# Peptides against a protein of PDB entry 3H8D, part 112

Target 1, 122 residues: chain A of PDB entry 3H8D
Amino acid sequence: DMKRQQRFFRIPFIRPADQYKDPQNKKKGWWYAHFDGPWIARQMELHPDKPPILLVAGKDDMEMCELNLEETGLTRKRGAEILPRQFEEIWERCGGIQYLQSAIESRQARPTYATAMLQNLL

## One batch from the design tools (peptide; made by RFdiffusion4, then SolubleMPNN)

Design b2_p19_3_s3 (from b2_p19_3, 10 letters changed)
Fold by OpenDDE base, seed 2:
Order: structure tokens, then sequence, then C-alpha cells
Structure b2_p19_3_s3 (fold): chain B 122 residues (1-122), chain C 122 residues (1-122), chain A 19 residues (1-19)
């Protein structure tokens, strides 16, 4: 249902391999999530030394956050919630439009707000 | 259409009567807007010395922003855009739920994302 | 409390699944 609340989040992460390094050598990555109501619709990971990871519901469920939004605690985490455009700008730069389009065309994408918006744009 | 982008904005204003006062005596108000796509759905004004003003599309069109979102320049104004919850929290505190509900029941409210969400909650 | 890192979220997910 398109009436569901769309919420976007970003949190930093440090690679496990850098966890015990000096702070200056801890390269930060960024974890992004788009929730269409209680469930994740898109996930994205920016890494300091490897290509971005793009994930869409239906296709990549095993690699995505399996918790519902309330279970994540993201709504209670100060500074985690971001504006839609702050997610979309990075998503677009990382090839997210093409990735989601391909998932729709291959019938792998679960219908979400994201799939509906893309279908309106094309 | 529920597929329209929901965007929220806040800008400060100074009362005309305070415009020429010393900076310390310029009491700030806050202007809030919810845009359902290109058109305003809700408007709210917080004043330092009078009750909040609540406005909903259809009922209060003459008192609301008459410009479409692009015409306002709000999307280009740094720090103007806010999270949905930053609007909703104030809206709720100011009695916005009851105000919008009454407008729906009296058939004065134009259908918007806001009216649809309220109807889902009730 | 510091915001949960992506790693912390993954750890929480694993704990919840183990329940």
Amino acid sequence: as target 1 above (122 residues)
Amino acid sequence: as target 1 above (122 residues)
Amino acid sequence: SAPLSAEEIEELQKEIESL
C-alpha cells in the first residue's frame, strides 16, 4: 500500500578488520536503509575500499536486514534517520535505478514504494 | 495519488511588529508546511505570543501558501526541509489530528496524503 | 548510548534469530 510511511536511515560502520586498528586507520563505511512501512524496501552499503552494495526487497532478502523497523531500533537512534533525498542521491550515484529496474524486469523485485516510484518515472 | 512525494519544511519568521526592534526583542515564530507533491496539504504557524495556527487544504486555502512547491524555493533553501516526524510531532501537539478530522467530517478538507493517513489511523 | 553500527545491527539480528 502506497499509504505506508517511507523512512530512510543511515548509520556508520567500521570493517571488522579495522576494529582493532588505531582510530585513524579505521575506515568508515555507511549503511543505508529505506523502509516502506515496517519492512525494508532497499538497502545500500558504502565501503571505503570496495564497490557499493545495492540490495532490493524480493531479490536480495537474504542479504538485507531481516528485522522490521521497530526491531532495528533505528527510529530511536539519534542521527540515524535521514531525508529521502539523502538516500536517493547516493542510491542514484551507485546505479540503484538500473539495479532496481533490472530486478523488476526479471520479476525478482517484491513490489514496494520504490518499485512503484520507478515505474512512474519510466 | 498516494505515490506523490511527501515533503516537509520549516522556516523561521519574525513578526512584522518586531522587525525594527533590537535583535534580542525579535521573537521568532515558525512556519511549517507539508507538501503532498507540488501542492500544500497542511500548514502550521507557531507564534511566540498567540495560539498556533493550523491550516488544511480545501478548508483553509485562502490562508495557506498559494504557491506550488517549486515556486516557493523551499527545496533550494538550506535547512528548510525537515523530517516528517519533525512536522508531525508539532502538528499533533497543536491539535492537528482533531482539526483535520473535523475538516474531513464537515467535508471541507480536500483529499490529500494527510487525510488518507488520518482515515487509516481512525 | 552511541548509535548502533551496521555490525551491531547484524549482531542483534543474529541474536533475535537464535531466539
Scores: peptide ipSAE 0.027, ipTM 0.591, DockQ to the pose 0.033; fails the geometry check
Fold by OpenDDE base, seed 1:
Structure b2_p19_3_s3 (fold): chain B 122 residues (1-122), chain C 122 residues (1-122), chain A 19 residues (1-19)
Amino acid sequence: as target 1 above (122 residues)
Amino acid sequence: as target 1 above (122 residues)
Amino acid sequence: SAPLSAEEIEELQKEIESL
């Protein structure tokens, strides 16, 4: 259902290896999520020391947020919600379009708002 | 088409009567817009000295932004774009739900994302 | 309140899965 609310979030994370280091030695990553209604459609992780991780619903379910949006508490976390473009800009830079496209073509992607939008562009 | 991108903007304005006053004597208002794809669906104006103005497509076209989104340059104006909730919170506080509902019931409102969403709530 | 970290979300996920 394309009438579902699309919401995007970003939160920082510290690598487990840096968790107990001095603040100046903690390398911060960024966790991004796109929720299509109550459920995650895309996830992305930026790391300071490794390639970005791109994840799409259907293909990568076991590696993605398994909580519904309400369960995450993200909507109640000040500063977590971001504009769609703030997600998409990074997604595109990381090759997310190609990643999702490949997942669709391989029939691994679950239909989401993201898959529908991509099919409109192609 | 409910697959159209919904985007929201807010910019300050100075009343014409205050335009050439000293900065300390300028009362700032706020102009809000909801774009359903390329075209405006809702507009709202907050004023320091008069009631809010609520406008909806179809009913209030002559009083609303007549430019498409690209023509406005709002997407390129840093700090202009806001989250949907930042618009909706003010819209609701100003009686926007009732205003749009009345416009729908009187058959004055043009169908938009906003009208569709309201019909889901009622 | 401070935003949840990705680590906190992962922990929350594990807790929910355990139910």
Scores: peptide ipSAE 0.033, ipTM 0.583, DockQ to the pose 0.067; fails the geometry check
Fold by OpenDDE base, seed 5:
Structure b2_p19_3_s3 (fold): chain B 122 residues (1-122), chain C 122 residues (1-122), chain A 19 residues (1-19)
Amino acid sequence: as target 1 above (122 residues)
Amino acid sequence: as target 1 above (122 residues)
Amino acid sequence: SAPLSAEEIEELQKEIESL
């Protein structure tokens, strides 16, 4: 079960309002994903002008990527894959541990690698 | 057990004979390591002038890094940590799957994340 | 910081063993 490959990805996005602006006026956000095997376990969105969005499987399924990892093409996109720590550092900084813990305690989180790791830490 | 963090590293090395040569005459090798939690599970050495060296825990302990991950300082060395696939791609290309399989079959391999993953694949 | 060389790792190993 916990033998699934954990893979992490980051891609930039541009705000819709900035889409047609000059490059210097396009503020980048960052989309992050943690895939526990084929399915997303955590998602995070960093924005230049609003608080980060944190999402966990089970609780936030309707707002998270619904494609499996292969369908996303992320594994084929150069520079999209990041180290686990590159995800975790941002996740922690954004309060992701507390967010996931709350989702576990409320029984909203689907069991994932992330939930298991957190439960081992606590 | 298989909840240990899998971390992969790559560092360059220069052949002793090239140590005092001009930079253009220094042929780089590459040292690779897979750490299954605190301890090394696999090691690989790419050389400019000889075949790759493959090493697996249990079988090759005397030739592998004897330091735990923290003692190596690799986690603190910028650019040393690599993606799992960056290790695995080279490992596979060098015949690492067959090497590890042989070590398992001969009962020389210590159980690691690598042995477990291979056994799941076979 | 720059990555450790294989030689540096070997040196560290020797130092630890001497401890």
Scores: peptide ipSAE 0.016, ipTM 0.577, DockQ to the pose 0.067; fails the geometry check
Fold by OpenDDE base, seed 4:
Structure b2_p19_3_s3 (fold): chain B 122 residues (1-122), chain C 122 residues (1-122), chain A 19 residues (1-19)
Amino acid sequence: as target 1 above (122 residues)
Amino acid sequence: as target 1 above (122 residues)
Amino acid sequence: SAPLSAEEIEELQKEIESL
């Protein structure tokens, strides 16, 4: 099986409340996505004023992007694609390893590249 | 990676309109599920009075069972689990190969054991 | 559930872009 390509993306978001504020007063959040082939495996949201949101496929499908990779247009958005390490570093800092591990243990996580890698680490 | 267990299930359903009819007047449909590990890969519905419904993960997630295998209780339902061939034979008859192939070609199908097997067949 | 309509996909894309 041709190993599915792992692709990572990051886009900034501005809080609705800051949308019309001066640029200096706009606190940016960051939306992160890990795609395992065409489908999202992990999602992460860094907010300026609340804890990080960590989401994993299977467990959090209803809260995650339901568009396939091509439908998102992320591959065509200049500057959106990031290196694996740029995703993983933030994922780790936010407790993503423990979050995904807990989802695996509770049988909530859909098998993805992310779950497979975590199982290799353990 | 320990190969995810492929498990297949079938349960009958009665049309709501036939629910209170005499047993002889109840036309049974059949609900089929293929689980690739904990998550559904394919679903199929045989109806007595309409065409078969074929569903594949990724493409038809919103129409498919959203419960993981353990949550469904199917593994504990006596007589629900079926042999792979019992699923595949009906899947083939209903045009499931073409349906899944089309979903792969259109990049709508989530990678599953079913997509991998189809790619090996082509 | 019905697959997302083209309009729903567009709305979701806009939401993602707004993030």
Scores: peptide ipSAE 0.022, ipTM 0.376, DockQ to the pose 0.067; fails the geometry check

Design b2_p19_3_s4 (from b2_p19_3, 10 letters changed)
Fold by OpenDDE base, seed 1:
Structure b2_p19_3_s4 (fold): chain B 122 residues (1-122), chain C 122 residues (1-122), chain A 19 residues (1-19)
Amino acid sequence: as target 1 above (122 residues)
Amino acid sequence: as target 1 above (122 residues)
Amino acid sequence: PEPLSPEEIEKLQEEIESI
């Protein structure tokens, strides 16, 4: 149902290898999630020293957050929720459109709001 | 089509009567808009010294912004776009649910994302 | 309750997958 609420979140993370380093030497990454209703549709990770990770439902389920939106507690974390465009801008820059398109074409992507919107774009 | 992007905006305004007053004496109001795709679905105005104004498409078209989203330039104005909940929280506090419900029941409301969501809530 | 950090989410997923 395309009437499901689309919600986007971003939280920072520090790499395990940097957890015990001085604050000035901790490289910050960013974890992004798009929820299509209660379930994750897309996930993205920006790392300070490796390529971004793009993940889409159906294809990458084993690498994505398995918690429903309520279980994550993200809706209760101040400053975690972001505007759709704040996710999409980074998604686009990281090649997310092409990644999702490839997942659709290979029949690996589960239908989500994201897959439906891409079909409207192309 | 419920696949349309829902976008919310808020900008401050100064009353015409206060435009030429000293900055410290200018009472600020807030103008809110919900766009269902390119067209406005709901509008809301918070005033410093009068009741809030609630407007819904179909019923209040003559009082609402007649520009499409692109024509407003709101998408290009830094800090104008807000989270859905930032609109909905104020909408709810101002009695927007009841206002929209009444507009639906009286057959004055044009079908929008907002009308569809209310039907899911009740 | 505080939301899970990315590290906690990843760890939790690894634990779940290991079952």
Scores: peptide ipSAE 0.017, ipTM 0.549, DockQ to the pose 0.029; fails the geometry check
Fold by OpenDDE base, seed 3:
Structure b2_p19_3_s4 (fold): chain B 122 residues (1-122), chain C 122 residues (1-122), chain A 19 residues (1-19)
Amino acid sequence: as target 1 above (122 residues)
Amino acid sequence: as target 1 above (122 residues)
Amino acid sequence: PEPLSPEEIEKLQEEIESI
């Protein structure tokens, strides 16, 4: 339903190998998630030394967060929630529009708010 | 349409009479707005020395921002855009639910995303 | 409860996939 709350989150991650390095040597990645109601619709990972990872519901369910929004505790983490545009700006820059479009065309994407919005623009 | 982007903004204001006072004597108020697509759906003003002002589209159009979202330049003002919950928390605290509900019941409220969400909860 | 880190989420997913 278009009535489901759309919520976006971003949290930093540090590679396990860098956890005990000096702060200047800790390369931060970023984990992004779009939740369409309780369930994840899109996920994105920005790495300091490899290409971005883009994931969409239906196609990439096995690689995406399996926890519902409440289970993640993200709603309780100060500074984790971001504006829709803060997610979309990075999503667009990483080729997310084309990625999701291809997933829709191949019939791999599960219907979500994200798929509906893209279909309205095309 | 439920497809319209919901965007929320908060900006500080200082009363004209306080503009030239020492910083410690400038009482900051806060101006809040909810835009349902290009048009304002709800407005709220927090004052340092008077009760909050609550305004809803249809009922209070003459007291609300008349500019469309693009005309306001709020989307270009760094730090002005806030999360939906940051608006709703203050809205609820100020009695916004009851205010909007009464405007719906009196048939004064223009249909917006805000009215639709409230009707789904009631 | 405190939110899970991405690393914790990934680890949990790997554990679930191993079942």
Scores: peptide ipSAE 0.017, ipTM 0.548, DockQ to the pose 0.029
Fold by OpenDDE base, seed 2:
Structure b2_p19_3_s4 (fold): chain B 122 residues (1-122), chain C 122 residues (1-122), chain A 19 residues (1-19)
Amino acid sequence: as target 1 above (122 residues)
Amino acid sequence: as target 1 above (122 residues)
Amino acid sequence: PEPLSPEEIEKLQEEIESI
């Protein structure tokens, strides 16, 4: 079984309401993605003014990136790719383990590398 | 089967003969390592004045790092950890695919994540 | 082409869903 490559990305985003503000008034959010092969397995959004958003494949497909990895162009964006730990550290801080576990238990999560890793930690 | 974490590292080294030279005369080499879980799977050394050195587990154990990942302290060294592609790009340029393939064919290579990936590409 | 921003991705997804 071809072991799918696990790749992680982070890009900043500016809130629509801040797009035309001075740079100092543009509060950056952060968009994070975990790709299990070509498809997204987890997504996370950090906002300066609201709680983080956690999304897992199967459960949250309608809110997650619909593009495959190649279509996103993230592999070509300088500085977008991050180490696994750079994703996981934030994921853990945001309660991602509990979120994914609950999605597995409710049978909403699609099997991914992330679900497999969690099942090994339990 | 617990999927071992694949981690990659790069650190500079200064040639012994350049240790006491002025900084401008210290030609840096680069030491690269791929760890398949706790143990090294591949090592690579880039030198400014000689051909690159490629090493694979099983075949080149005597020339490779004998320390496990924890013992190296590489996970704690800021800027040492690199993305898989940052290793693989250099590995490929140095002829690492052919080197590993030959080690597998001669039955000198210890099975690692690297050998498994190569076998999937062939 | 340059990689898409999150906002561009969202916009693109909305367009795709409209098809």
Scores: peptide ipSAE 0.016, ipTM 0.547, DockQ to the pose 0.030
Fold by OpenDDE base, seed 5:
Structure b2_p19_3_s4 (fold): chain B 122 residues (1-122), chain C 122 residues (1-122), chain A 19 residues (1-19)
Amino acid sequence: as target 1 above (122 residues)
Amino acid sequence: as target 1 above (122 residues)
Amino acid sequence: PEPLSPEEIEKLQEEIESI
């Protein structure tokens, strides 16, 4: 149901190789998630030294968060929740529209709020 | 359409009587808005010295923001946009659920995302 | 930019209504 609550989250991560480095030498990446109700619809990872990772439900399920939103504890993590636009701005810059569109066209994307919005836009 | 973008905003206001007072003597109120797509669906005002004002589309149109979201410039105002939960938490505390429910029951509320969500909850 | 005050929003409404 497209009436599901759409929630967006961002958390920093540090590369395993940097975990023991001085704070100044720890390059942070960013993990992003869009939850369409209880389940993740889109995931995105910004890395300091490699291309962004874009993931969409249906196509990339095995590479995405398997936990439902409640299980993630993200809703209870201060500063994790972000505005839709804060997600979408980065998503767009990373080529997320094209990525999702391609997944829809290839019939790999499962229907989500994200797919519905894109199909309304195109 | 319930697929419209839901956006929430909060801005401070100072009472006219406090405008010329020292900053420490300026009691700020808070103006809240929920936009269901381009149009306001709910409005809420927190005052320092009077009860909250709750307003819902259809019932309170004459007391609510008449500008569409784009006209308000709220989307361009840094720090104005808030998370849905930041609105809803205050809305709930102010008795907004009951207020909206009463407006629905009296057939005064126009259909919005807010009415749809409430009807799904009840 | 600072958020519009409610007063500014009201003024904008008045201006729009005056057109």
Scores: peptide ipSAE 0.024, ipTM 0.564, DockQ to the pose 0.066; fails the geometry check

Design b2_p19_4_s1 (from b2_p19_4, 8 letters changed)
Fold by OpenDDE base, seed 1:
Structure b2_p19_4_s1 (fold): chain B 122 residues (1-122), chain C 122 residues (1-122), chain A 19 residues (1-19)
Amino acid sequence: as target 1 above (122 residues)
Amino acid sequence: as target 1 above (122 residues)
Amino acid sequence: MLPIEEWLKARGRVPVPAP
């Protein structure tokens, strides 16, 4: 439903093995989430040493955050919330449009704001 | 969305250890699923040797069928589809109303036909 | 830690402060 609030978040992370290294040895990854109302619609990860991971609701549920937005605490984490374009710019660079489109065409994607927007664009 | 077709399915299962036993030694369990459109809304399991398992979308996603309805092949499995009341009768006996209600109140349940119906009843 | 941070840690992604 388009009346649900769309909210976007990102959290930088490091690998467990880098946890106790000096800053220069801590290659940061980025975890991104798009919530369509209370539930995640898209999840994306940038990694310093492997290709980005794109995940879409319905298709990748087992690999995505199962917590509803309130449960995550993301809204209470200072600096975590980002603008839609801050998510979309990275999403598009990582091939997110094609990924989501493929999931829709294969009937793997659960209908979300993201699928609706993409279908509006197509 | 209430415009989605609600479909219910039931599949008997036997314990892996009973797979090669004679019929008299195969205690059957029952796997039940409620699909709200293409995605599962409720899942229920009757077991011959343990309490029933109740699962609701949003709360129990990691324990539920992640396949969309078409992917499951349930609609093509003869004798698998059951009437709503054939699901609901067992659901109610197993405490499903209270289980789903608790999930709604704790904001764990993803909104589905089942949550909407329950909220209409309450 | 917030639940999301624990969730990430459990999956091998140790949250760090944002730049």
Scores: peptide ipSAE 0.507, ipTM 0.589, DockQ to the pose 0.336
Fold by OpenDDE base, seed 4:
Structure b2_p19_4_s1 (fold): chain B 122 residues (1-122), chain C 122 residues (1-122), chain A 19 residues (1-19)
Amino acid sequence: as target 1 above (122 residues)
Amino acid sequence: as target 1 above (122 residues)
Amino acid sequence: MLPIEEWLKARGRVPVPAP
């Protein structure tokens, strides 16, 4: 149901190899998640040294977070939740519109709030 | 170089949601890796409740382990290293031959020991 | 660690504090 609560989160991370390096030598990536109700609709990762990763429900279920929102503990992680626009701005810049559109056209995307919004836009 | 050392590893994992459950309620998955010299050639994951994940170098670099073998610490983890056949048996059962073959045909697979062996087999 | 943090760590993404 499109009336489900839409919630967005991000978590910064470093590579395991940088775990014990000085701060100046730690390159941060960013993990992003869009939850449509209890389940993930989109996932995205910004990396310091490789192209961004875009994932959509239905197409990329095996690479995405398999935990429901409550199981993740995201709502209990201080500073993790972000505004919708904070997610969408990065999603658009990374080519997320085209990625999701292609997943819809190929019948790989599971219908979500995200697919519905794109269908309204296009 | 095909003369590089081929090493195989597996690590069990449990779902985060099962982390604090009793042993009988923890469903184990298995993470597998094939390293061709210092770099990963194939990665595979067996899950208790979803299809296995198969990944090959060149095609799936963003979803695979980005650390070189030494950086992973796998060689220093007791019980992590496995025999080649222990990896290959599961790889074959999961459809790895067809997966890698398709990656080669689409020019997505990076040449590795694994791609060479498949080309010898087929 | 939270379940999501463990999930990330297991996949080579070590969570760190936000700036």
Scores: peptide ipSAE 0.495, ipTM 0.629, DockQ to the pose 0.354
Fold by OpenDDE base, seed 2:
Structure b2_p19_4_s1 (fold): chain B 122 residues (1-122), chain C 122 residues (1-122), chain A 19 residues (1-19)
Amino acid sequence: as target 1 above (122 residues)
Amino acid sequence: as target 1 above (122 residues)
Amino acid sequence: MLPIEEWLKARGRVPVPAP
């Protein structure tokens, strides 16, 4: 249903090995999530020292957040929620359009708001 | 079309008479807008010294922003864009649900994302 | 910690304050 609320979140993180280092030595990554209603549709991770990770529902369920939106507590975390474009800009830069398209074409992607919007664009 | 991008904005304003007063004497109001694609769907104004103003497309066109989203320059104004909930929270508090519902029932409201979502809720 | 933060930590992503 295209009437489901689309919400986007990000959380910065560091590696466990950097927890007790000086701030300048804590290399920050970024975890991103797109929720289509209560369930995650896309997940993305920016890492300081390796390629970005792109994940889409249906294809990558085992690697994605299994918690529903309410269970995550994201809506209760100050500063976690972001604008759609703040997610999409990074998603596009990391090759997310092509990644999701391939997942759709291979019949691996679960239908979501993201798949619908992509199919509308193409 | 429910696939149109929903974007929300707010801009603070002061009364013309307060323009040349000390900062503490400049009573700030807030202008809010919901754009359903390129066109405004809802407008809301919070005033420091009078009741809030609620406006919906179709009914209140003469009092609402007549510029399309691009013409407004809102997408280029730092800090103007806000999350949907930042708009909806105020909208609801000001009686926006009832206002829009009445506009729909009286056949005055132009169909928008807002009207569709309300009709889905009811 | 929130559940999402614990979820991340368990997977080697220790949440830190947002800038």
Scores: peptide ipSAE 0.514, ipTM 0.614, DockQ to the pose 0.694
Fold by OpenDDE base, seed 3:
Structure b2_p19_4_s1 (fold): chain B 122 residues (1-122), chain C 122 residues (1-122), chain A 19 residues (1-19)
Amino acid sequence: as target 1 above (122 residues)
Amino acid sequence: as target 1 above (122 residues)
Amino acid sequence: MLPIEEWLKARGRVPVPAP
């Protein structure tokens, strides 16, 4: 249902091995999530030392956050929620459009707001 | 078209008469805008000394911002863009749902993302 | 610690404050 609220979040992180190093030696990554209503539709990770990770619902369920939005506590974390474009800009730069399209064509993607929007563009 | 990007903005303002007063004596208002793609769909104003103002496209065109989104420069103003819920929360508190519904029923509202979403709820 | 933060930690992503 296109009525569902689309909400986007990001959380910066470091590796466990860097946890007790000086700030200048902590390599920061970024975790991103797109929630289509209560359920995650897309997940994305930026890493300082490896390629970006793209995940879409249906195809990558086992690697994505299984918590519903309320369970995550994301809506209660100050600074976590971001504008849609702040997610989409990174998603597009990482090849997310092609990744999601491929998941749709292979019939691995679960129908979400993200799949619907992409199918309207193609 | 539901594919259009929905973007929301807010800008604080003070009364012209308070422009040169001490900060403690400047009563601040808030200007809000919802853009459905390049065109404004809803506008809202919070005032410290008078009731909120609600405006919807079609009905209140002459009182709303007539600049398209790019012309406004809002996308280039740091801190102006806000999350959808930051707009909707205030809109709902000000009676915006009833105001927009009345504009639809009287056939004064121009079709926008806002009218479509409301019609899906009713 | 929020559930999402614990979820991340369990997967080798230690949350830190945003800039």
Scores: peptide ipSAE 0.510, ipTM 0.615, DockQ to the pose 0.639

